# Peptides against a protein of PDB entry 7Q4I, part 197

Target 1, 281 residues: chain A of PDB entry 7Q4I
Amino acid sequence: HENSTIAERLYSEVRVLCWIMTNPSNHQKKARHVKRTWGKRCNKLIFMSSAKDDELDAVALPVGEGRNNLWGKTKEAYKYIYEHHINDADWFLKADDDTYTIVENMRYMLYPYSPETPVYFGCKFKPYVKQGYMSGGAGYVLSREAVRRFVVEALPNPKLCKSDNSGAEDVEIGKCLQNVNVLAGDSRDSNGRGRFFPFVPEHHLIPSHTDKKFWYWQYIFYKTDEGLDCCSDNAISFHYVSPNQMYVLDYLIYHLRPYGIINTPDALPNKLAVGELMPEI

## One batch from the design tools (peptide; made by RFdiffusion4, then SolubleMPNN)

Design b2_p26_6_s1 (from b2_p26_6, 13 letters changed)
Fold by OpenDDE base, seed 5:
Structure b2_p26_6_s1 (fold): chain B 281 residues (1-281), chain A 26 residues (1-26)
Amino acid sequence: as target 1 above (281 residues)
Amino acid sequence: GPAPPEPLSEEKILQGMRLFALRRQL
C-alpha cells in the first residue's frame, strides 16, 4: 500500500482550482479526457468554453470562438473565478485541453508560498515582459492574491491591462500581472531543473531533437539543458499531450511501480512569509 | 505562441514517457 498521507495533507492545505481552456468542438475530443485523468486531482475543475456542457461541467463565457479570442476568454475566465470561486481554492491553474498536469508536484512547489503573496508560476519566457511571462501552453498558476489583483486592479484599467480580446493571451496576462506587481516566480527545483514544459516530455528529454535556432531557446527565461537533466523529477506539466497520451501518463505516473523501489518524499520546506519568494538558484 | 516543434512519432513519445518515468524511479 502506498502511503498517501502527505499527498492528502497537501490536497487539503494547498487547494487548487484548475480551469481548462476549451471550446465546444473539443468538449468530447479533448476536454473529457482531462476530466477523466489529471483533472480529477484538482480540488475544483472547471472547463471554460463558449457553450455550456452539463456533462463536462463547462461554463459558457461571453466570448467568441477562435485563436483571436483566447485573451478574451482568459479575462472572462478569471472574472468568473473571482465572482464565484475565489474562496474555493488557494491557487488557480490555467491549462489547455491538451495540457497534462501532475497536481501533487504543483502542490509541493506551492506549499511554502502564501496564497496572499502576489505571485504566479509556470514556464517563464523572457520576451515582451520585463520580469518575464508564463507560457500559455505549459499552464500557469496564480495565487489568490494574484487573481484578486488581476480582476480588481488590472482588468478595469485599460492603462494596466489590454481591453481588446486580441493578442497572445499569455503575453497579455503577463503584462497585466506585472503592472499590478504580481511577481513572476521561479518554478525550477533545487537543482535548477524546470517543472512546467510547453511541449511533450519527448521534446525536452531527447537531446538534439530541436535545432539550436528553434525559438524556444531564445524565449526561455532560464537556461535549460536537453536530455536527462532537462526536467525536474517533480515536473508539473507538459503541453501537446493527446487524449491517449494522458491515459499513458496517468498509468506511468500513478500506477507503474518498479518492484522493491520505495520512493520516500522529501521533507516539506519551511513556509515563507507573505511576499517572500524562494531564494534564486 | 510560436509554432510547436514537429510532431514526434508515437514511438518517440512512448520512449520519452518511459525515460521520464524511469528518471522518477532512479
Scores: peptide ipSAE 0.217, ipTM 0.832, DockQ to the pose 0.768
Fold by OpenDDE base, seed 4:
Structure b2_p26_6_s1 (fold): chain B 281 residues (1-281), chain A 26 residues (1-26)
Amino acid sequence: as target 1 above (281 residues)
Amino acid sequence: GPAPPEPLSEEKILQGMRLFALRRQL
């Protein structure tokens, strides 16, 4: 018998609203598979689209489709969340319709933090934003206070936040959040291993003589290793996960067990004060 | 230091991933 008592406790104490970036052409192809796999482990799951879909629980945002509108969609998604759902959760995850997330591992990372701390987490990249920004594809999670500051303080001010809907959405939200003193947190585990990944597990786990000129090595904020040391045992997300791979990952993580191996969870860390962060490793 | 590369288009990200995957097979 699996003991889920600590996971159930974290489900109640670390409430996560997940919003999924999607479009009408991907509702059936991608988004429904998120809903049927990892999305069911969110406290609330919303699909942000340009068209309503009652079967999916998709919201029609007042934005166009395409890559040039992703920043516009991100702004409208967080406005919608702030207006309708700001008290429904403590943390607010953005993910793509091809991102896979282990929500329990995210709750474990978030547990010590106050949702009133202006912080957000993800795969931190170093270009364009002084404190860094979180990779859009790996998914990123805002505290309730971070959402409030983004929507109430940043979005209404063109000097703090880009009014145009063009640009890289992850870079633009990163600029806005920095301008309202939302901190770009460190999502690494106690061993310095990453938890949010902008690629599939295979692309992180296999050691490769990758050219040092590969853009990823220039973008990562923290030094990362390849191979088994690339990734936390409590990894949170992977990107470019196909619909079929979502079901495979769901089976491997939540159903498949090696007989006779019982993992005892580590003790929960102490809670931090409001505004306090874990020390960087 | 060298100027940070331009924001990656999805196409450049996907191309980079393909290159990353291909280099792992070599």
Scores: peptide ipSAE 0.023, ipTM 0.644, DockQ to the pose 0.056
Fold by OpenDDE base, seed 3:
Structure b2_p26_6_s1 (fold): chain B 281 residues (1-281), chain A 26 residues (1-26)
Amino acid sequence: as target 1 above (281 residues)
Amino acid sequence: GPAPPEPLSEEKILQGMRLFALRRQL
């Protein structure tokens, strides 16, 4: 029996609402697979779309679809959360419908922080915003106070927050949050390893795949190593994860166990006689 | 956002996922 006592405690003490950025064309293709994998480990899971879907639990936001509407969708999503769900959680994660998240690792990172602290976490990028901003694809998590400041103080003021729906979503929310003194936190572990990743695991873990001229090295706020030392043992998110890869990750992280490495290994099966097969169950 | 790196083969993807899963257990 897995001892889940600590995970259960953190589930209760570090409540996370996850909202998923999606669209009607991706409800069945992508979003449904988030719901069937890592999304079930959130305290609350909401899909933010332009159309309602009762099977998915999707909300129809008053926005159009396309890349030029992502900022509009983010503003309306946080307005909806503030109006209907601000007390349902302590922390509010944005993820894409192709982001995979280890929610327990996120709760562990967030545990020391008060939800009344105006802070947010993610993969921090250095351009455009003085304190940095969090990469949209890696997902980012706001404290309850950060959501309050964003919706109540920033959004109503065109001098603090962009009123139109155009622009890079992650950059625009980063500007708004900076303007209301929401801190861009450091999500790195005690060894200085990253936890939120704007790419799939293999792109970070395999050094031979990184071009030194790749834009990522100019954008990353904190210097990071390549290969196995790139990533925390308590990594939180990866982006560009296909629906099939979500199930593979879910199996590898939560179900697959090597014999003898776990503190309480199962007993070895009895040895079979020569010519004896294991009974079919 | 900017484009991701070039796609990896399915074999390299699975290898990266296995390495990630093994590291969690160590």
Scores: peptide ipSAE 0.203, ipTM 0.791, DockQ to the pose 0.553
Fold by OpenDDE base, seed 2:
Structure b2_p26_6_s1 (fold): chain B 281 residues (1-281), chain A 26 residues (1-26)
Amino acid sequence: as target 1 above (281 residues)
Amino acid sequence: GPAPPEPLSEEKILQGMRLFALRRQL
């Protein structure tokens, strides 16, 4: 019998709304598999699309489809969340329909933070935004206050937030959030290991002769190692995860147990005051 | 976003997943 008491406590104290970026062509192919795997561990799960799907619980946002509309969809998704769901959660995760998320590990990372702290987390990239921005593919999570500032303060002001729907959605939200003093948090663990990954586990865990010229090494805000030291023991997300891989990950993470190995969770850290961040490592 | 790295073989995928699952034992 597993002792889930701490996970149950965190489920109640660190409420997460997950919104999934999808489109009508991916409702059955991808998004449904998110709903059947890691998405069931969110406190609230919403699929943001251009078409309604009652089986999926998909919302039809007033946006077109295609890569050029991702920023528009992100803006409308957060408007929808603010209008209908701002009190349903403390934290608001954006993920893609091929992102896999270990929600319990995210709750553990978020536990010390106040949802009234203007902060967001993800895989931090250094280009284009002074404080950095969070990779769209790895998923990123906003505090309730960050969502409020984004929707109420940034979006209505063309000087603070791009009114056009074009551009890289992760960069554009990063600019908007910086302009309203939402902090780009450090998602690394106490050992300096990353938690949000813009690629599949295998690309991070298996030392590849990754060309040092690979864009990722120029984009990553914090230095990261390759191989077994690449990733936190409490890793949160991976991107480019196929539907089949989601079920494999779900099995390996939540069902497969080595007999006789008892993992004792680390003690929860102290809660921070409003506006306080964990010390940078 | 930028292009992902080249897809790994199924064998490397399974190895990475196993390694990731085994890290809980460490």
Scores: peptide ipSAE 0.051, ipTM 0.728, DockQ to the pose 0.726

Design b2_p26_6_s2 (from b2_p26_6, 12 letters changed)
Fold by OpenDDE base, seed 2:
Structure b2_p26_6_s2 (fold): chain B 281 residues (1-281), chain A 26 residues (1-26)
Amino acid sequence: as target 1 above (281 residues)
Amino acid sequence: GFAPPDPLSEEEILEGMRLFALRRQL
């Protein structure tokens, strides 16, 4: 028998709206599989597209398709969320239609933080933004206050936020958020292990799979190890997850159990005051 | 944009998942 009492508590206390970046060509191929797997564990799930899809629950944003429009889509997605859904959740996750997310682990990470704290989390990268920015592929989560500041304070001001729709969406939102004093949080666990991953598990878990000259090691904000020590036991996200792999991950994480092993969850930390962050590790 | 590394084979994926699961047992 499974005991989900703590997970149910966190589902209620740490409400997450997940918005999925997709396009009409991926509604059936990718986005549908997000909806059928990890997306079910969000408090609210919205697919952000250029076309409406009633089966998917996709929103048609007033943007074009293609890589050059991702920043435009991100801006319009958060505008839509602020206008229609800002009170439906405490935290607002961006993910791609090939991102897999363990939402319970994200709620555990977010639990001590106030949603009124101007903070966001993800896989933090070093370049282009002084405090760092969160990798777009790994997914990133904004507090309610971070969304408010982004939409109300940053977006209307061309000096704070890029008005054009061109650019790397993750870098551009990172610049905008820094300019309105939204803090780039540390998503690592108490052992200093990462929780948000811009690649599939295997690329992180296999030692020496990547050359040390690989761009990722220059981009990563925090030092990380390769192999089994790369990743938190409470990892949150992986990127480049195929539709089939989403079902495999769902099975392995939520259904497959080693007989005779009982996991006792760690105690929840104390809640932080508004504006407080967890101590740096 | 940085091209992701080539997608791992399904076998490599399953092996990576197995290794990850094995760590939870240690």
Scores: peptide ipSAE 0.014, ipTM 0.475, DockQ to the pose 0.593; fails the geometry check
Fold by OpenDDE base, seed 3:
Structure b2_p26_6_s2 (fold): chain B 281 residues (1-281), chain A 26 residues (1-26)
Amino acid sequence: as target 1 above (281 residues)
Amino acid sequence: GFAPPDPLSEEEILEGMRLFALRRQL
């Protein structure tokens, strides 16, 4: 029998609503597999689409489909969450229908923070936004206060937040959040290893003599290492995960165990006061 | 001030990833 006592405690104390960016063409192809794998570990799971799907629990947002509407979907998704679900969770994760998330690791990262702290976490990128912004593909998580500020303070003001639906979704929300003093947190672990990843595990874990001109190295806010040192033992997310890979990851993370190796979880850190961040490492 | 380069299109990201994946397989 697996001892899940700490995970169960964190499930109760660090409530996460996960919303999944999807579209009607991906409901069966991708989104359903999120629901059947990592999405079941969220306290609340909602699929944000342009069409309703009762089997999936998908919401029809008042937006069109296409790449030019991703920012529109994000705005409407957070409006919907604020109106219907702001008290159902403490933290609000955006993920794509090809993002895989280890929700327990996210709860562990979030545990010390107050949901009333205006903060959000993800894979921080440095361009376009002074404090940085979180990569859309890696997924990003807002505190309840961050959602409130985004919906109530930023979205209604065209000077603070882009009113049209065009633009890079992750950059635009990053600008809006900065403009309402939502802090771009550091999601790295105590060893300085990343937790949110904009690619599949293979692309982070395998050292490649990658061209230093690859855009990712210019975008990443924090210096990252290659190989096994790239990634936290408590990694939270990976992107471009196929439906089949989601089931593989679910098996590897939650079912496959090396016999005779017992992992003891680290002690929980002290809780921070409202407005406090973890010290930079 | 230098206009920040246009955000990479999803296509450019995907192409960059394909190139990245291909370069890692070589």
Scores: peptide ipSAE 0.016, ipTM 0.559, DockQ to the pose 0.052; fails the geometry check
Fold by OpenDDE base, seed 1:
Structure b2_p26_6_s2 (fold): chain B 281 residues (1-281), chain A 26 residues (1-26)
Amino acid sequence: as target 1 above (281 residues)
Amino acid sequence: GFAPPDPLSEEEILEGMRLFALRRQL
């Protein structure tokens, strides 16, 4: 017997629209597997592409394909969301077609926050943006107010937001959001453990001889340890997840149970006021 | 002024990860 009462409550109270960055060549290879696994747990799921696909529910954005157009696609995706879907959710997740997300854990993190607070969450990196920016591959989630500010205040102003479609999409959105006073939130748990991960679980969980010269350690905003202390028990996302690994993760997280072990969820925190953030740990 | 290095492309990140994974095997 599964008791989903709290998860069902959070599904209703913390509505998440997930948009997936994809392309026509990946609709069948990758995006379809997102739809069949973790994407089904979003309140709304949209695939952002250059071609329409009615089976996938993919939108054809007015952008070209290629890595140099990712920023252009992100801008058009959020314009599309603002025009058609801004009231369909409280929070708006960007993920890649090889990102895996535990949506229930994201709802738990977001529960205390108002969607009218100009904030976004993800794996925070420190370079290029003073407050930091969120890693594109780990996925990042904007509040409804953050989406409004991005689309209405930032995008129309070339001084606030890059008009060209070139550049690293995660850095460029991070600059735009900072310029309209959208806060780069802290997604860590109460123990200071990360929730959004730019790599597969294996790369975070298994301690390596840390070459301190590895770029990731220079990029991460918050110091994190490797090993079991790297990751929250309520981790939200992993990147570079293969289509097959998505089904494995779905099985391990939602179906496989150790007999006789019952986890009781922690109590939900108090809700924050508009503009209030959780204290940094 | 040192121009901040261009943000690593997703491909450079992937190559860095492969190098990181390879370094874990050595």
Scores: peptide ipSAE 0.020, ipTM 0.578, DockQ to the pose 0.051
Fold by OpenDDE base, seed 5:
Structure b2_p26_6_s2 (fold): chain B 281 residues (1-281), chain A 26 residues (1-26)
Amino acid sequence: as target 1 above (281 residues)
Amino acid sequence: GFAPPDPLSEEEILEGMRLFALRRQL
């Protein structure tokens, strides 16, 4: 039997609402597998779609389908969350229906932060937004205050937030959040290793002779290495995870144990004041 | 815009996951 006492404490103290970006064609193919795996570890799980699905807990947002409507869907998703669920959690994660998330590792990262701090976390990219923005595929998590500022201050103002539903979803929310002084946090661990990943583990772990021209190296905000130093031991997310791989990840992360090796959790850091961030590494 | 790399095969993903699991032992 595992000692889950700290995880249970964090489940109560660091409440996470996860909303999943999906569409009706993916309800059965992808989204259902999120619900059956890592989504169960969220305090609240909601699927944001264009069609209602009571079995999935999918919400029909007033948006069209297609890549050109992802930004529209994100805006409506956060409006829906603010109206119905802003008090149900402290932190609000966006993920795709092919994102895998280790929610306990996210709670560990978030623990020192106040949900009243206007901050959000994810895989930080440097283009288009001065402070950076979080990669959409890796998933990104907003504090309660960040959601409030986004919905109440940014969305109603066309000068602060794009009214059209077109554009890169992650870039557009990044611009809006910057315009209302929501800080793009540093999600790296104490060793400077990333926690949110826009690709599957293999793409980060295997040193590829990737052309230095690969867009990712130009987009990443913080320097990252390939290989075993690519990723935190407390990694939070991976993208392009197939439904089958979600079950494999669940097995490897939560069930498979090397006999005789006991992981002892590190002590929790001190809590930060409202508006305070962890020191940059 | 540079398209993200094509998703890895299930086999490639599995191997990457094994490597990730092995990393927890290092």
Scores: peptide ipSAE 0.020, ipTM 0.542, DockQ to the pose 0.643; fails the geometry check

Design b2_p26_6_s3 (from b2_p26_6, 11 letters changed)
Fold by OpenDDE base, seed 1:
Structure b2_p26_6_s3 (fold): chain B 281 residues (1-281), chain A 26 residues (1-26)
Amino acid sequence: as target 1 above (281 residues)
Amino acid sequence: GFHAPDPLSEEEILQGMKLFALRRQL
């Protein structure tokens, strides 16, 4: 017998719309496996594509395909969400069709924050944006107010937000959000461990003699260690997760249990006021 | 002016990951 009472409470109190970046060639290969695994734990799940797919719940955005159009697709995705779905959730997650997300851990991180606070979370990178930006592959989550500011205040103004569709989507949204005073939050746990990861679990958990010249160590906003201390016990996301690995992760996280070990969840923190952030660690 | 290096392409990220994985096998 599972006791899901706290998870059910957070499902109702911390509503998450997940939108998945995909394309028509990946609907069956990747996106369908998101829908069958972690995506079913979102309050709402939408696939953002260039073609409609009624079996997937995919939306055809008015954008071309290819890596050079990811920023265009992100802009149109958030416009679509704002027009049709802004009241369907409190928080709005972008993920790729090869991102895996533990939605319960994301709800736990978001619980103290008001959705009216202009904030977003993810794996924070330090280059190009003064406050940092969130890595696109790890997924990033905007508050309802952050989505409003992005769509209503930033996107219509070429001085605040890039009008063309070129550039790195995560950097460009990070610039736009900074320009409308959306805060780049700290997603680390109380021990300073990361929750959003731009690689598979193996790449973070296993210490490697990584050359300190590896770009990732220059890009991370917060200093993180490799090994078991890399990752929160309440980790939220991993990237480059194959369709088969999504089912393995679903089994390991939600079905596999060590007999006789009972985890008691920590108490929920106090809710913050509108505009208030958790203290820096 | 110091041109900030262009954001790493997804291909450079993938190559970096391959290098990260390859360095674990060496």
Scores: peptide ipSAE 0.019, ipTM 0.499, DockQ to the pose 0.051
Fold by OpenDDE base, seed 4:
Structure b2_p26_6_s3 (fold): chain B 281 residues (1-281), chain A 26 residues (1-26)
Amino acid sequence: as target 1 above (281 residues)
Amino acid sequence: GFHAPDPLSEEEILQGMKLFALRRQL
């Protein structure tokens, strides 16, 4: 029998609302597979779309579809969450309909932090935003206080947050959050290994002959190694995961076990005070 | 343009997932 006692405790103590960025053309093709795999491990799961879908539990946001409207959709998604769901969770994850997330590993990373700390986590990129911003595709998680500051302080002020719906979604939220003193946290593990990945596991785990000129190496905020040292044993997310790969990941992570190998979970860290961050490694 | 590298083949994706699962054994 698998001992889930710590995972059950963290499910109760570190409540996560996951919202999925999707569109009507992807409800059946992609979003449904998130709901059937990793999304079932969120405390609350909402699909943010331009059309309502009662089978999916999708919300129709007052935005157009297309890449040029992703920032508009993100603003309306967080307004909707703040109005209807701000007390339903402690942490608020954005993911794409082709992002896979190990929610237990995210709860483990978040456990020491207060949800009243103005912080957010993800794959940190260095361009455009002084403190960095979190990659949209890897998914990013806001504290309850970060959501409050974004919706109440940033969004109503055109000097703090872009009023137009155009632009790179992840860059624009990163600018807004910086302007209201929401901190871009470090999501790396105690060994300095990344937890949020803007690509599939292979792109990180296999030393690719990718030219050192590959944009990713210019964008990463923290230096990461390639190969078997790239990624935390407690990795949280991967992007560009196909619907079929979501089921394979669910099987490999939650069902497949090597006989005779029992992982003992590490002890939970001490809880931090409000406004306190873990030291950067 | 942010061209994501050509998505690795489903086979390359399966190989990396196997590597990720194998790390739990080391």
Scores: peptide ipSAE 0.024, ipTM 0.539, DockQ to the pose 0.686
Fold by OpenDDE base, seed 5:
Structure b2_p26_6_s3 (fold): chain B 281 residues (1-281), chain A 26 residues (1-26)
Amino acid sequence: as target 1 above (281 residues)
Amino acid sequence: GFHAPDPLSEEEILQGMKLFALRRQL
């Protein structure tokens, strides 16, 4: 039997609501597999769709389907969360229906932070937003205060937040959050390794898998390496994970163990004050 | 039986990356 005592503590102290971006055509094909794998480890799991699905726990948001409505869906998702669920969690993760998340590693990263700190985390990109913005595909997590500021201060003001539903959802939320002084946090570990990944593990772990001209290297906010040094031992997310790969990752992360190797968790860091961030590396 | 879709091929992942890059250029 694994000793889960610290994970259970963090489950209680670092409450995470996960909302999954999906659509009716993906409820059975993708979203259901999130619910059957990593989504079970969220304190609350909600699927944000255009159609209700009681088996999935999908919410019908008042938005059209299509790629041009992702920003509209993100705005309505956070409005829905603020209205119905703002006190159900401390942190609010957006993920896609093909994002895989190690929720325990996210709780570990978030543990020192106050949910009243206006901060959000993810794979930070440098273009379009001065402080950076978090990649939509890698998933991004807002503090409770960040959600409050987004919904109450940013969304009602067309000067602070785009009223139209068009645009790249991750860029647009990044602009809105910056405009209400929500900080784009550093999600790297103490070794400077990334935790949120906009691609599958293979694309980060294999050196020279991507062309050096690949847009990702121009977009990444923090310098990152390829190979085993690409990724934190406490990595949080990967994108473009197929339904089958979600079950493989669940097996590899939670079931497969090398005999005789016991992982001893590091000590939890000290709690930060409200508004305080971890020192940049 | 519900065949879970096969793991994304390298080609599908690369297409996804290209589509993601294209969405940001538009």
Scores: peptide ipSAE 0.018, ipTM 0.506, DockQ to the pose 0.040
Fold by OpenDDE base, seed 2:
Structure b2_p26_6_s3 (fold): chain B 281 residues (1-281), chain A 26 residues (1-26)
Amino acid sequence: as target 1 above (281 residues)
Amino acid sequence: GFHAPDPLSEEEILQGMKLFALRRQL
């Protein structure tokens, strides 16, 4: 028997709405598998699409399809969340339909923070935005206050937030959030290891998998190593996860246990005041 | 209900085996 008492506490105290970026062609191919795996561990799960799907629980946003509309879809998704769901959660995760997320590890990272703190977390990149921005593929999570500031303060002002639907989605939201003083948090663990990953586990865990000239090493905001030391024991997300890999990850993370090894969770940290961040590592 | 995944590709099986091997090294 597993003791889930701490995970159940965090499920209640750190409420997460997950919205999944998808399209009608991926409802059955990808999004359904998110719903059947990690998405069931969100407090609320919504699929943001251009077409309604009642089986999936997909919302038809007033946007076109294609890569050039991702920023438009993100703006409409957060508008929809603010209008209908802002009180249903404390934290609001964007993920893709090929992102896998360990929601319990995200709740653990978020536990000390107030949802009234204007902060967001993810895989921080350093280009284009002074404080950095969070990689779109790794998924990123906004506090309730960050969503409020984005929708109410940033989106209505073309000087603060791009009105056009074109551009890199993750960069554009990063600019908007910076312009309304939403802080780009540090998602690393106490050992300085990353928690949000823009690639599959294999690409991060295998040493020398990528050339040092690979764009990722120039984009990453914090220093990161390759191999087993790349990744927190409490890693949160991976990107480019196939539908079948989601079931493999679900099995490996939640079902597969080495007999005779008992993991004792670390004590929860103290809660921070509103506007307070964890010390930089 | 336990949703059985679709049959894994050989490449996905190999990736899963690598993930399994990595977890055994932890």
Scores: peptide ipSAE 0.023, ipTM 0.580, DockQ to the pose 0.082; fails the geometry check

